# Peptides against a protein of PDB entry 5JNO, part 6

Target 1, 112 residues: chain A of PDB entry 5JNO
Amino acid sequence: MVAKFQPPPEYQLTAAELKQIVDQSLSGGDLACRLLVQLFPELFSDVDFSRGCSACGFAAKRKLESLHLQLIRNYVEVYYPSVKDTAVWQAECLPQLNDFFSRFWAQREMED

## One batch from the design tools (peptide; aimed at target 1 E17 D30 V37)

Design b1_p11_2_s3 (made by RFdiffusion4, then SolubleMPNN; from b1_p11_2, 5 letters changed)
Fold by OpenDDE base, seed 1:
Structure b1_p11_2_s3 (fold): chain B 112 residues (1-112), chain A 11 residues (1-11)
Amino acid sequence: as target 1 above (112 residues)
Amino acid sequence: FPLTEVYLLGR
């Protein structure tokens, strides 16, 4: 049995919101990256709480997890149904997501 | 301490 994926309310996009992102996208992989930024801005937060609080020892971690990827994939499928094929998803979207996310934080780290 | 960790898994 496979449970139907239901996004949390905070990550539910309207048709108009999704269309706006799609209109700016050049490919499925590009759409995936734009969805990443739109849906999960918290993953790109520049806030470093460890600098302001040495007592609590809090260290900010940024993880692109399976739930994030599943949600992105669900929206990409609307306009690029070929990504329902796992091989296509892994070849066209995942590498771009990884490169975009990794390069973002690598660049930010170098600027500090 | 790694700042980021990416999980690239298929559905």
Scores: peptide ipSAE 0.098, ipTM 0.746, DockQ to the pose 0.045
OpenDDE base, seeds 2, 3, 4, 5: peptide ipSAE 0.091, 0.077, 0.065, 0.087; ipTM 0.739, 0.728, 0.716, 0.746

Design b1_p11_2_s4 (made by RFdiffusion4, then SolubleMPNN; from b1_p11_2, 6 letters changed)
Fold by OpenDDE base, seed 3:
Structure b1_p11_2_s4 (fold): chain B 112 residues (1-112), chain A 11 residues (1-11)
Amino acid sequence: as target 1 above (112 residues)
Amino acid sequence: FPESEVYRLGS
């Protein structure tokens, strides 16, 4: 039996919150990107450890990981059931998520 | 794109 995915409390959206995001979205991919920003603001943090500490050599790496993608997909599915199909998810949402996220940090890198 | 990780530079 496959347990139903339940988001952690900090990533739980109410129906009203989700609807508000959906109302602003033009597509499943667009919704995915908006959810990314709303659910995981920490992935867009301007905190730069490498800039703050040269001695430790730590460089923060921003990555979209399994949990992030799972959460986003679950919410997207509510209004765009087609993304239940992995092929649709990979064609419509993942590229847009990657492009949005990559461009965000590429821009930051360029402005440094 | 893998479903476990997404980040592609230059995209």
Scores: peptide ipSAE 0.077, ipTM 0.749, DockQ to the pose 0.075
OpenDDE base, seeds 1, 2, 4, 5: peptide ipSAE 0.069, 0.073, 0.070, 0.075; ipTM 0.735, 0.743, 0.730, 0.739

Design b1_p11_3 (made by RFdiffusion4)
Pose (drawn by RFdiffusion4):
Structure b1_p11_3 (pose): chain A 97 residues (1-46, 62-112), chain P 11 residues (1-11)
Amino acid sequence: MVAKFQPPPEYQLTAAELKQIVDQSLSGGDLACRLLVQLFPELFSDRKLESLHLQLIRNYVEVYYPSVKDTAVWQAECLPQLNDFFSRFWAQREMED
Amino acid sequence: STYEELHVELD
């Protein structure tokens, strides 16, 4: 309806890059976590799993798991898995010391 | 899965 949306260049993936991540993904949730690592490594250094970031991941995930266009599917499968992956990463880091 | 297990080396 309104405009062409494109992510910033630093978050743009080629179709080839997206296909490769998908090929290694076990599920839509795993794909979402892999995309979080590939797209936003700055989120893992010294939370900001904020809405624009999550929507970008969802947009990529939907290319191969179109049922994720249903917000209930996104909330049931991908979103908890992303949050738990992120929480686990940071707790693991907290506990190193 | 861990961060390293989820990391993908892109071609």

Design b1_p11_3_s1 (made by RFdiffusion4, then SolubleMPNN; from b1_p11_3, 4 letters changed)
Fold by OpenDDE base, seed 1:
Structure b1_p11_3_s1 (fold): chain B 112 residues (1-112), chain A 11 residues (1-11)
Amino acid sequence: as target 1 above (112 residues)
Amino acid sequence: MTLEELTVELA
């Protein structure tokens, strides 16, 4: 049996923290995008730490990974249980996540 | 890898 997903401690939200984000959200997809920003600010950083610390081998990742998506989905399910259905998750949340993330970096590219 | 592919892997 596969163990149920457990978020890393740095990504564990309290009920109050999650409710605050939900109260600002207009939909499940909007909630997903807000969770993306709140949980993973490192994905939106222009800082190339490799310049300041070449020895540490740090490379900024600007891509969404399975852990990111699973964690976001777990929290969205709390208030939007319908996203337990993969078809709903793919129709309502993934497109919005992709659009938000890609547009962010497209805008930053234009500013460079 | 697309977001959809990542989601499928988690299902």
Scores: peptide ipSAE 0.055, ipTM 0.760, DockQ to the pose 0.036
OpenDDE base, seeds 2, 3, 4, 5: peptide ipSAE 0.053, 0.049, 0.045, 0.049; ipTM 0.755, 0.755, 0.742, 0.755

Design b1_p11_3_s2 (made by RFdiffusion4, then SolubleMPNN; from b1_p11_3, 6 letters changed)
Fold by OpenDDE base, seed 1:
Formats: sequence, C-alpha cells, structure tokens
Structure b1_p11_3_s2 (fold): chain B 112 residues (1-112), chain A 11 residues (1-11)
Amino acid sequence: as target 1 above (112 residues)
Amino acid sequence: MSLEELRVDLA
C-alpha cells in the first residue's frame, strides 16, 4: 500500500496560511490553482538562471510533476474531502490545474 | 510526463 504523503519542510503550510487561501477560493479546483501559485512560484518564472550561471547547469522547470500534484491534493483534501476519490480529483481539479498552467505559459509566449 | 501519465500515477 502507498505510504502517507509528507510534504517537504519548504512546502509546509500552517492552518492559518491554508485558511487564508481557502477563504479566497471558489471551489476545489480554484483552491488547487491558488495552491499551485503559492507553493510553486518557480514554475511561473521565465528567468533563465543558466544564462547567468552556466557552470551550475541550472535549468528552469515548467512542468507539473507528481510531487507537485500530490502536495496540492493533500491540502485540497482538508476542505474538499471528496477529492480523496481519484475520479473526483481527475474531474474537478486536474483539468483546472492543467488549463490554468497551460494558459499562463501560452499567454507569456504571445507577449511582445 | 503528460497529464494523463500523472493521473495514472495518482490512481
């Protein structure tokens, strides 16, 4: 069986911090998107640090990974327990996360 | 990894 997910220390939210985000959220999917922005601002950066530091081989990541989604889902479950059901998570949250993330980068690609 | 692959991983 799968072990309980434990967020890394840098992604730990207090109850008060999470409540503040929830209070601004309209739905589980909306909450998921807000958590995405709050927890992983690095995914929304177009800064290429490898240009300034070629020796470190730094590469900006612009893709959602399993750990990102697991962490977001863990917090969403606190106020929307229905997302414990994978079918609900896939229907209500994942499409919104994908659309939000994709639209963000599509918008940036068109900016001149 | 595509979104579909992520969904399978989370199932």
Scores: peptide ipSAE 0.066, ipTM 0.750, DockQ to the pose 0.034
OpenDDE base, seeds 2, 3, 4, 5: peptide ipSAE 0.056, 0.046, 0.042, 0.060; ipTM 0.747, 0.728, 0.715, 0.755

Design b1_p11_3_s3 (made by RFdiffusion4, then SolubleMPNN; from b1_p11_3, 5 letters changed)
Fold by OpenDDE base, seed 2:
Structure b1_p11_3_s3 (fold): chain B 112 residues (1-112), chain A 11 residues (1-11)
Amino acid sequence: as target 1 above (112 residues)
Amino acid sequence: MSLEELRVELA
């Protein structure tokens, strides 16, 4: 049996909030990128992640982790149920997410 | 609100 996925409270969207993002989106891939920005603004901050966690010693990195991708996929699936198909997710959304994220930081590096 | 509930409301 597949357990029901429940977003953490800090990443819980209301129907109205999700609809707003959807209304601005041109595609499932575009929606995924917009969700990335809206849900995880910390991944786009200029904060030095090299500090890590002083308590646990965890080094924060600017990368898309499985939990990020899972949460985004689940929200995209609400409006684009076709992304339940892994092939669709990997063809339409995942590449756009990776490209968008990598290009963002690549551009920031070029501006320095 | 669950993801299922979101799907219902946005359907």
Scores: peptide ipSAE 0.473, ipTM 0.907, DockQ to the pose 0.043
OpenDDE base, seeds 1, 3, 4, 5: peptide ipSAE 0.462, 0.464, 0.467, 0.467; ipTM 0.904, 0.904, 0.905, 0.905; seed 5 fails the geometry check

Design b1_p11_3_s4 (made by RFdiffusion4, then SolubleMPNN; from b1_p11_3, 4 letters changed)
Fold by OpenDDE base, seed 5:
Structure b1_p11_3_s4 (fold): chain B 112 residues (1-112), chain A 11 residues (1-11)
Amino acid sequence: as target 1 above (112 residues)
Amino acid sequence: MTLEELRVELA
């Protein structure tokens, strides 16, 4: 039996916080992108800590991983229950998330 | 607050 997913404490949203994001969202896909920005600002950081600290070797991750997508999907499902269907999630949310994230970094590369 | 509780509160 698969354990029920619960957000880690650092990514736990209150009803008021989630409602605020939902009220600004135009769709499930838009909500997913807004959650991505709000929950994981480190994925959009221009700072490369690996260059600043050779001793610790810390490098910021700039990839959407399974845990990021899982958490976002669970919050989107609260307001858009239809995303529980994998076909809906893959058609309405995943492409928008990937396009948003890839375009963000593509634009930053052009500006440098 | 659990995800289910969030759903109920925001329904």
Scores: peptide ipSAE 0.461, ipTM 0.903, DockQ to the pose 0.043
OpenDDE base, seeds 1, 2, 3, 4: peptide ipSAE 0.451, 0.456, 0.453, 0.448; ipTM 0.900, 0.900, 0.900, 0.899

Design b1_p11_4 (made by RFdiffusion4)
Pose (drawn by RFdiffusion4):
Structure b1_p11_4 (pose): chain A 97 residues (1-46, 62-112), chain P 11 residues (1-11)
Amino acid sequence: MVAKFQPPPEYQLTAAELKQIVDQSLSGGDLACRLLVQLFPELFSDRKLESLHLQLIRNYVEVYYPSVKDTAVWQAECLPQLNDFFSRFWAQREMED
Amino acid sequence: NFDDILETTIE
């Protein structure tokens, strides 16, 4: 309806890059976590799993798991897994010391 | 699987 949306260049993946991540993914949720690592490594260094970031991941995930266009599927499968992956990463870091 | 996710690569 309104406009062409494109992510910033630093978050743009080629179709080939997206296909490769998908090929390694066990599920839509795993794909979502792998995309979080590839697209946003700055989120893992010294939370900001904020809405724009999550929507970008969802947009990529939907290319191969179109049922994720249903917000209930996104919330049932991908979103909990992303938040738990992120929480686990940070707790693991907290506990190193 | 958690570590595999962190080690995800592109060729």

Design b1_p11_4_s1 (made by RFdiffusion4, then SolubleMPNN; from b1_p11_4, 5 letters changed)
Fold by OpenDDE base, seed 3:
Structure b1_p11_4_s1 (fold): chain B 112 residues (1-112), chain A 11 residues (1-11)
Amino acid sequence: as target 1 above (112 residues)
Amino acid sequence: MFEEILNTTIS
């Protein structure tokens, strides 16, 4: 058995917040993308930390990690229980998350 | 594409 995923406090959504996002969502995949933006705005930040601190060598990574996906999936499951099926998650949500995230940064790169 | 996203399997 896998332990129930508990979001860190900074990524904890209230029922009202989640419902609001769901009400704006057209699908599980759409909900996943909206949750991505809502929960992890830092992944969409233009802040260049390496520019701010060359001495420490810190560079912000703009990539989706397993924890991000796990958290998103956990919330999506509340209103789209079908994503509990990994095949459904991989077919309906992951591609949309990938496309959305990739397109976002591709557009940014093009605008620079 | 970020292949790590598509290749992630969550329990």
Scores: peptide ipSAE 0.030, ipTM 0.675, DockQ to the pose 0.041
OpenDDE base, seeds 1, 2, 4, 5: peptide ipSAE 0.028, 0.028, 0.028, 0.030; ipTM 0.664, 0.658, 0.658, 0.667

Design b1_p11_4_s2 (made by RFdiffusion4, then SolubleMPNN; from b1_p11_4, 6 letters changed)
Fold by OpenDDE base, seed 3:
Structure b1_p11_4_s2 (fold): chain B 112 residues (1-112), chain A 11 residues (1-11)
Amino acid sequence: as target 1 above (112 residues)
Amino acid sequence: RFQAILNVTIS
């Protein structure tokens, strides 16, 4: 038995907030992408610290981590219980998350 | 600047 994942307060969605996102979603994968944007807007930030401080060499990281994915999956499971199956999660949600995130930054690089 | 998430998910 595994303890229930409890998101930090900054990533806690109310039932109403989650429902609103779900109502705008067309699929589990789409829901996952919308949750990604809503929960982790910092991953889509245009802030470039490397340009702001060349001396310290600090650069903003845009990286999806396991914790991000676990949190998203936890919310997706509420309305799409099938993603509890790892195979379904990997087939329906992960590719869409990856494509969405990658395309976002690819477009930004191209426009820059 | 973007990173793939599939490796994180599957690893």
Scores: peptide ipSAE 0.038, ipTM 0.698, DockQ to the pose 0.040
OpenDDE base, seeds 1, 2, 4, 5: peptide ipSAE 0.035, 0.038, 0.035, 0.038; ipTM 0.676, 0.695, 0.673, 0.697; seed 1 fails the geometry check

Design b1_p11_4_s3 (made by RFdiffusion4, then SolubleMPNN; from b1_p11_4, 6 letters changed)
Fold by OpenDDE base, seed 1:
Structure b1_p11_4_s3 (fold): chain B 112 residues (1-112), chain A 11 residues (1-11)
Amino acid sequence: as target 1 above (112 residues)
Amino acid sequence: RFEAILNTKIS
């Protein structure tokens, strides 16, 4: 058996916080993208974190991982329960997330 | 925050 998913404290949203994001969202896919930015701003940062921690040599990752997607999906399900269906999640949310994330970094690369 | 990123992406 798999334990129930429990988000880390830094990724825990209150009902009011989630509602605010939902009120700004036009769709489940849009909500997913807004949650991505809200929960994981570090994925959109050019900051060299190694400057902040020379001892550990930490570097920011610029990829969407399963944990990111799982957490986002859990919140999206609250208002768009249809995404509990994997096919719906893959059709409505994942493409938008990937496009949003990819285009962001593609644009940054062009500006460098 | 999201709007800022959107604007960056589309600009």
Scores: peptide ipSAE 0.068, ipTM 0.760, DockQ to the pose 0.125
OpenDDE base, seeds 2, 3, 4, 5: peptide ipSAE 0.068, 0.067, 0.072, 0.059; ipTM 0.760, 0.761, 0.765, 0.766; seeds 2, 4 fail the geometry check

Design b1_p11_4_s4 (made by RFdiffusion4, then SolubleMPNN; from b1_p11_4, 6 letters changed)
Fold by OpenDDE base, seed 4:
Structure b1_p11_4_s4 (fold): chain B 112 residues (1-112), chain A 11 residues (1-11)
Amino acid sequence: as target 1 above (112 residues)
Amino acid sequence: NFEAILNVSIS
């Protein structure tokens, strides 16, 4: 049996916080996108995480990683249990997440 | 702000 995924403390939403986001959401995919912005605002920022570390210069890439998707899915499942089905998750949420994220950065880059 | 980001992404 696989251990239940637990979100890191910095990505732990209270029931009230999650409810607020859900109340603003029109669908599971919409909820996923809203969670993306709320949980990971750093993915939508030009802030360089290498700032403050002159030694390593490491900075996080602006891309959706498995951990991001897992966290979002776990919260979406609370109100849209159907996304527990991988096929549903892949059809209803992943495309919207990817499109939302990619369009954001595409637009930002065009404005430069 | 999600709404602002959403508008940018969908436009």
Scores: peptide ipSAE 0.097, ipTM 0.770, DockQ to the pose 0.144
OpenDDE base, seeds 1, 2, 3, 5: peptide ipSAE 0.097, 0.046, 0.042, 0.094; ipTM 0.769, 0.725, 0.705, 0.766

Design b1_p11_5 (made by RFdiffusion4)
Pose (drawn by RFdiffusion4):
Structure b1_p11_5 (pose): chain A 97 residues (1-46, 62-112), chain P 11 residues (1-11)
Amino acid sequence: MVAKFQPPPEYQLTAAELKQIVDQSLSGGDLACRLLVQLFPELFSDRKLESLHLQLIRNYVEVYYPSVKDTAVWQAECLPQLNDFFSRFWAQREMED
Amino acid sequence: LYTEEEYQEFN
């Protein structure tokens, strides 16, 4: 309806790059976690799993898991897994010391 | 792109 949305260049993936991540993904949730690592490594250094970031991941995930266009599917599968992956990463880091 | 081994460091 309104406009063409494109992510910033630093978060743009080629179709080939997206296909490769998908090929290694076990599920929509795993794909979402792998995309979080590839697209946003700055989120893992010294939370900001904020709405624009999550929507970008969802947009990529939907290319191969179109049922994720249903917000209930996103909330049931991908979103809990992303938050738990992120929480676990940071707790693991907290515990190193 | 991250390899499988590198990705496992985030789990």

Design b1_p11_5_s1 (made by RFdiffusion4, then SolubleMPNN; from b1_p11_5, 6 letters changed)
Fold by OpenDDE base, seed 2:
Structure b1_p11_5_s1 (fold): chain B 112 residues (1-112), chain A 11 residues (1-11)
Amino acid sequence: as target 1 above (112 residues)
Amino acid sequence: LYSDEEFQKYL
């Protein structure tokens, strides 16, 4: 049997929590962006490279990874089941997520 | 959870 996707504990939302976010959302794409902020606040924090691995020089990249997108999509599907269709997900949610995320960091770059 | 007002700050 194929195991059901289980989010890590820090990314687990209750039905009540998800409903609150949905009630604030205007669309599936809007919901996706709100979930991005709620679930992954670390993606919006200033990167302090000095706190990273000094030995290997690893620097966290400001990028939406597959796991981030998969987790967001799973929650969006609860109230917008049409995003189970990849074409719908790519047309309605992914562009909004990318624009939202890139605009955030572009604005921060201009402030520096 | 973040409020709607808090989310608007990210736009």
Scores: peptide ipSAE 0.605, ipTM 0.947, DockQ to the pose 0.926
OpenDDE base, seeds 1, 3, 4, 5: peptide ipSAE 0.596, 0.603, 0.603, 0.602; ipTM 0.947, 0.947, 0.947, 0.947

Design b1_p11_5_s2 (made by RFdiffusion4, then SolubleMPNN; from b1_p11_5, 6 letters changed)
Fold by OpenDDE base, seed 4:
Structure b1_p11_5_s2 (fold): chain B 112 residues (1-112), chain A 11 residues (1-11)
Amino acid sequence: as target 1 above (112 residues)
Amino acid sequence: LYSDEEFAKFR
């Protein structure tokens, strides 16, 4: 048996907050993208945890990790229960998330 | 939370 996933405190959304995001969303995939921005603003900033340290050479990884995707999926499932099916999640949400995230950084690179 | 207008800036 797999225990119910609980998001870390910093990624906890109230029912009211989630509803607001859902009301803005056009689809499950769109909701996923909105949740991505809401939950993980650090993925969209140039802020580095090693800011001010030129010696360590640390660079933040700009990738969607399993934890990010799992958290998003958990919230999307509340209003789009079909994404509990992995095939649906992979067809409806993951491509849109990847496209959204990739486009964002591609655009940022063009602006620099 | 980001408004719809704010979210649009990410697209």
Scores: peptide ipSAE 0.637, ipTM 0.956, DockQ to the pose 0.939
OpenDDE base, seeds 1, 2, 3, 5: peptide ipSAE 0.635, 0.632, 0.636, 0.634; ipTM 0.956, 0.955, 0.956, 0.955

Design b1_p11_5_s3 (made by RFdiffusion4, then SolubleMPNN; from b1_p11_5, 6 letters changed)
Fold by OpenDDE base, seed 2:
Structure b1_p11_5_s3 (fold): chain B 112 residues (1-112), chain A 11 residues (1-11)
Amino acid sequence: as target 1 above (112 residues)
Amino acid sequence: LYSDEEFAQFR
């Protein structure tokens, strides 16, 4: 058997939870963006975890990392198997993820 | 626009 990527427990979605998000999605790229918000709400928060969490001591950074993308891609593949192809992932999902995330913070910056 | 490789730099 080929090694399968296992998400951390805090990022584990049930089939029902994933289906609910899929039902609201218009495309693989749209699904990816919805998963981004669902799985990683901390990336959309101004809360400094270093001050709010005495246990971890890590400051939340507003950056998308490869681990975030891999987790999202794993779920997107369930309903959009074509994203297993890196070229498809890069053409259909990554631009939408980047645009969505960048626009979010650009808009927040303008509000302040 | 970032690729997987570009985003990997933030890890």
Scores: peptide ipSAE 0.042, ipTM 0.740, DockQ to the pose 0.035
OpenDDE base, seeds 1, 3, 4, 5: peptide ipSAE 0.039, 0.038, 0.032, 0.041; ipTM 0.733, 0.724, 0.705, 0.736; seed 3 fails the geometry check

Design b1_p11_5_s4 (made by RFdiffusion4, then SolubleMPNN; from b1_p11_5, 6 letters changed)
Fold by OpenDDE base, seed 3:
Formats: sequence, C-alpha cells, structure tokens
Structure b1_p11_5_s4 (fold): chain B 112 residues (1-112), chain A 11 residues (1-11)
Amino acid sequence: as target 1 above (112 residues)
Amino acid sequence: LYSDEEFAKFL
C-alpha cells in the first residue's frame, strides 16, 4: 500500500478553498500557478530584514523547491487527474509554473 | 523533461 501524502497544516486546503481556486482557473497549468501563489505567498515577498539591515544587506533568495511542486501537483490532480501522468505534469504544469515564477521576479528586478 | 527536483533547481 502506498502512503497518501498529507500536506503540512499550513498548506492544507479545505475542499471549499480548493474549489474556489479551481473555479478561477482556466486549465491545470493555470490552477498550478494559482495554487503556487495561494499556498506559498512567502515565495513572492521581499525580506524586510534586508531592507533595514545595512550591515549585512542579505536578501533571502526565493526559490521553488521540489516539495512545493509536489504539493501543487497533489492538489491539481484532484480536478485534473491526467497530471498523475508525469509526462502530462511536465508538459502542462511545470512550464507554466516556471514561466510565471520567473516572470514575476524578473519584473521585480526591473522595478527596483 | 525534468523531475520535480531537477525543475526546482532550474527555477
């Protein structure tokens, strides 16, 4: 028996919350991007410490990790079972996630 | 094609 993945409490969506996101989504890839924003808003925020610290000037680099992708995929497959196929996940969702995330931070760099 | 881990490194 394969163990069912259980997300951490901070990343647990209710059926109603997930449905609301799905209702706003145009596709599995779009759903993936919306889940990225909703589940992990910290990946889209600046570190306030770096703005106030002249001594170190360290800004945390925001990166998508495999765990983020796995969590997103688990929710996407609820309404788009085809993403259980790795080839479909890689073709339909991953490129859109990459484009969205990369474009977001590219725009932020230009605004600075 | 990338695995989740490989893709995360690319991002």
Scores: peptide ipSAE 0.080, ipTM 0.766, DockQ to the pose 0.037
OpenDDE base, seeds 1, 2, 4, 5: peptide ipSAE 0.049, 0.058, 0.058, 0.072; ipTM 0.751, 0.750, 0.759, 0.765; seed 1 fails the geometry check

Design b1_p11_6 (made by RFdiffusion4)
Pose (drawn by RFdiffusion4):
Structure b1_p11_6 (pose): chain A 97 residues (1-46, 62-112), chain P 11 residues (1-11)
Amino acid sequence: MVAKFQPPPEYQLTAAELKQIVDQSLSGGDLACRLLVQLFPELFSDRKLESLHLQLIRNYVEVYYPSVKDTAVWQAECLPQLNDFFSRFWAQREMED
Amino acid sequence: SLRFDDYEEMK
């Protein structure tokens, strides 16, 4: 309807790059976590799993798991896995020391 | 480069 959306260049993946991540993904949720690591490594250094970031991941995930266009599927599979992956990463870091 | 190892380490 309204406009062409494109992510900033630093978050743009080629189709080839996206296909490779998917090939290694076990599930839609795993794909989502792998995309979080590839696209947003600054989120893991010294939370900001904020809406624009999550939507960008969802957009990529939908290319190969179109049922994720259903918000209930996104909320049932991908979103809990992303949040738990992120929580676990940070707790692991907290506990190193 | 794609960050496959990074993902595996973060699990």

Design b1_p11_6_s1 (made by RFdiffusion4, then SolubleMPNN; from b1_p11_6, 5 letters changed)
Fold by OpenDDE base, seed 2:
Structure b1_p11_6_s1 (fold): chain B 112 residues (1-112), chain A 11 residues (1-11)
Amino acid sequence: as target 1 above (112 residues)
Amino acid sequence: MLQFERYEELK
């Protein structure tokens, strides 16, 4: 039996908070994108919050890492259990996440 | 705070 994933306190959502996000979501993929913005605002900022912090690891700006995706998936799974299937996750959520994230940075580069 | 407006602006 695999131990249940517990997010770090910084990424902990209450049931009420998650429900509110879900209520605003149009789909599992939309929910995933909303969670991305909610949980990882630093990925949408030009500010290097990790600068000078040896404990923060790689400032993976403009990159969605496995840890980000895993955390999002865990929350999406609460209301969309089908994403427990990796094929569903890869078909319904990952493309929307990647499109949303890449589009954001593409737009930013055009504005800079 | 839930970032509803922020998401709507970014999408």
Scores: peptide ipSAE 0.540, ipTM 0.942, DockQ to the pose 0.911
OpenDDE base, seeds 1, 3, 4, 5: peptide ipSAE 0.532, 0.537, 0.536, 0.535; ipTM 0.941, 0.941, 0.941, 0.941

Design b1_p11_6_s2 (made by RFdiffusion4, then SolubleMPNN; from b1_p11_6, 6 letters changed)
Fold by OpenDDE base, seed 5:
Structure b1_p11_6_s2 (fold): chain B 112 residues (1-112), chain A 11 residues (1-11)
Amino acid sequence: as target 1 above (112 residues)
Amino acid sequence: ALQFAAYEALK
């Protein structure tokens, strides 16, 4: 049987923590974006600290990977169960996530 | 903290 999805320890939010984010959110898509910045601040850093020396300039490509999206979706569906439907997730949350993330890095690229 | 501000500005 398929086991319930369990987020890695570093990405576990308590009900209270999640609710705090939800209280700031205006929609499922907004919640998704807030979870993105809350759970994965490393995606907004200039360097990939997980791969050794930051001075070498090496950094992984900035993209939202399946695991990031799955984790976010897992929390969003707690308050917006409709996103369990892939079509809804793709229509309501993914565009906002991708748009925000793209804009963030586009702006950073322009400033650099 | 920066990313939160960024989101508020870009959303």
Scores: peptide ipSAE 0.387, ipTM 0.899, DockQ to the pose 0.352
OpenDDE base, seeds 1, 2, 3, 4: peptide ipSAE 0.382, 0.370, 0.372, 0.362; ipTM 0.897, 0.896, 0.894, 0.892

Design b1_p11_6_s3 (made by RFdiffusion4, then SolubleMPNN; from b1_p11_6, 5 letters changed)
Fold by OpenDDE base, seed 3:
Structure b1_p11_6_s3 (fold): chain B 112 residues (1-112), chain A 11 residues (1-11)
Amino acid sequence: as target 1 above (112 residues)
Amino acid sequence: MLQFEAYEELK
């Protein structure tokens, strides 16, 4: 049996914090997007990390990674158990996450 | 961290 997925400490939400986000959410997909914003503000940072790291020169690409999605899904499942079904997750949550994330950066790009 | 209002503006 594979051990239960546990988030890193910086991404651990209390029950109260999660409940607050859920109460503001209209659906599982909406909840997923709100969790994205709340858990991973670094993905929405205006800081050009390519400027800050002279040592590695690695431009941090703003991408949703497997770990981000896994964490979000785990929290969404608490209130929307149907997303345990991968097909439901892929139909109801992933498209909304991708659209929201893409729209955010598209807007920022147009403002510059 | 974005506020709820900021999120609503983006959706």
Scores: peptide ipSAE 0.067, ipTM 0.775, DockQ to the pose 0.603
OpenDDE base, seeds 1, 2, 4, 5: peptide ipSAE 0.041, 0.033, 0.034, 0.023; ipTM 0.759, 0.666, 0.722, 0.635

Design b1_p11_6_s4 (made by RFdiffusion4, then SolubleMPNN; from b1_p11_6, 6 letters changed)
Fold by OpenDDE base, seed 1:
Structure b1_p11_6_s4 (fold): chain B 112 residues (1-112), chain A 11 residues (1-11)
Amino acid sequence: as target 1 above (112 residues)
Amino acid sequence: MLRFEEFERLK
């Protein structure tokens, strides 16, 4: 039996919280984007950590990492089991996530 | 905390 994935405490959603997001979602890809915002609000912050900590070299990376995508996929699978298929995940969710994230930052760059 | 609907308006 594969152990059920347990996310870190900061990325835990209750069944009720997840259901609320699902109820607002129109598709698996839409759900993925909603989860991105809910789980990782720091990815949408203008806070430049490099301005405050030259010593730690922590540049806030404006990129979606594998851990972010895996966590989102695990929650999407609860209501859209078809995304367990990598081809479905890559066709339905990944393009929408990348498009959503890139559009957000493109818009912010135009406002600066 | 910004809501998803606020980010969707940026599309």
Scores: peptide ipSAE 0.251, ipTM 0.855, DockQ to the pose 0.471
OpenDDE base, seeds 2, 3, 4, 5: peptide ipSAE 0.239, 0.244, 0.248, 0.229; ipTM 0.848, 0.852, 0.859, 0.840

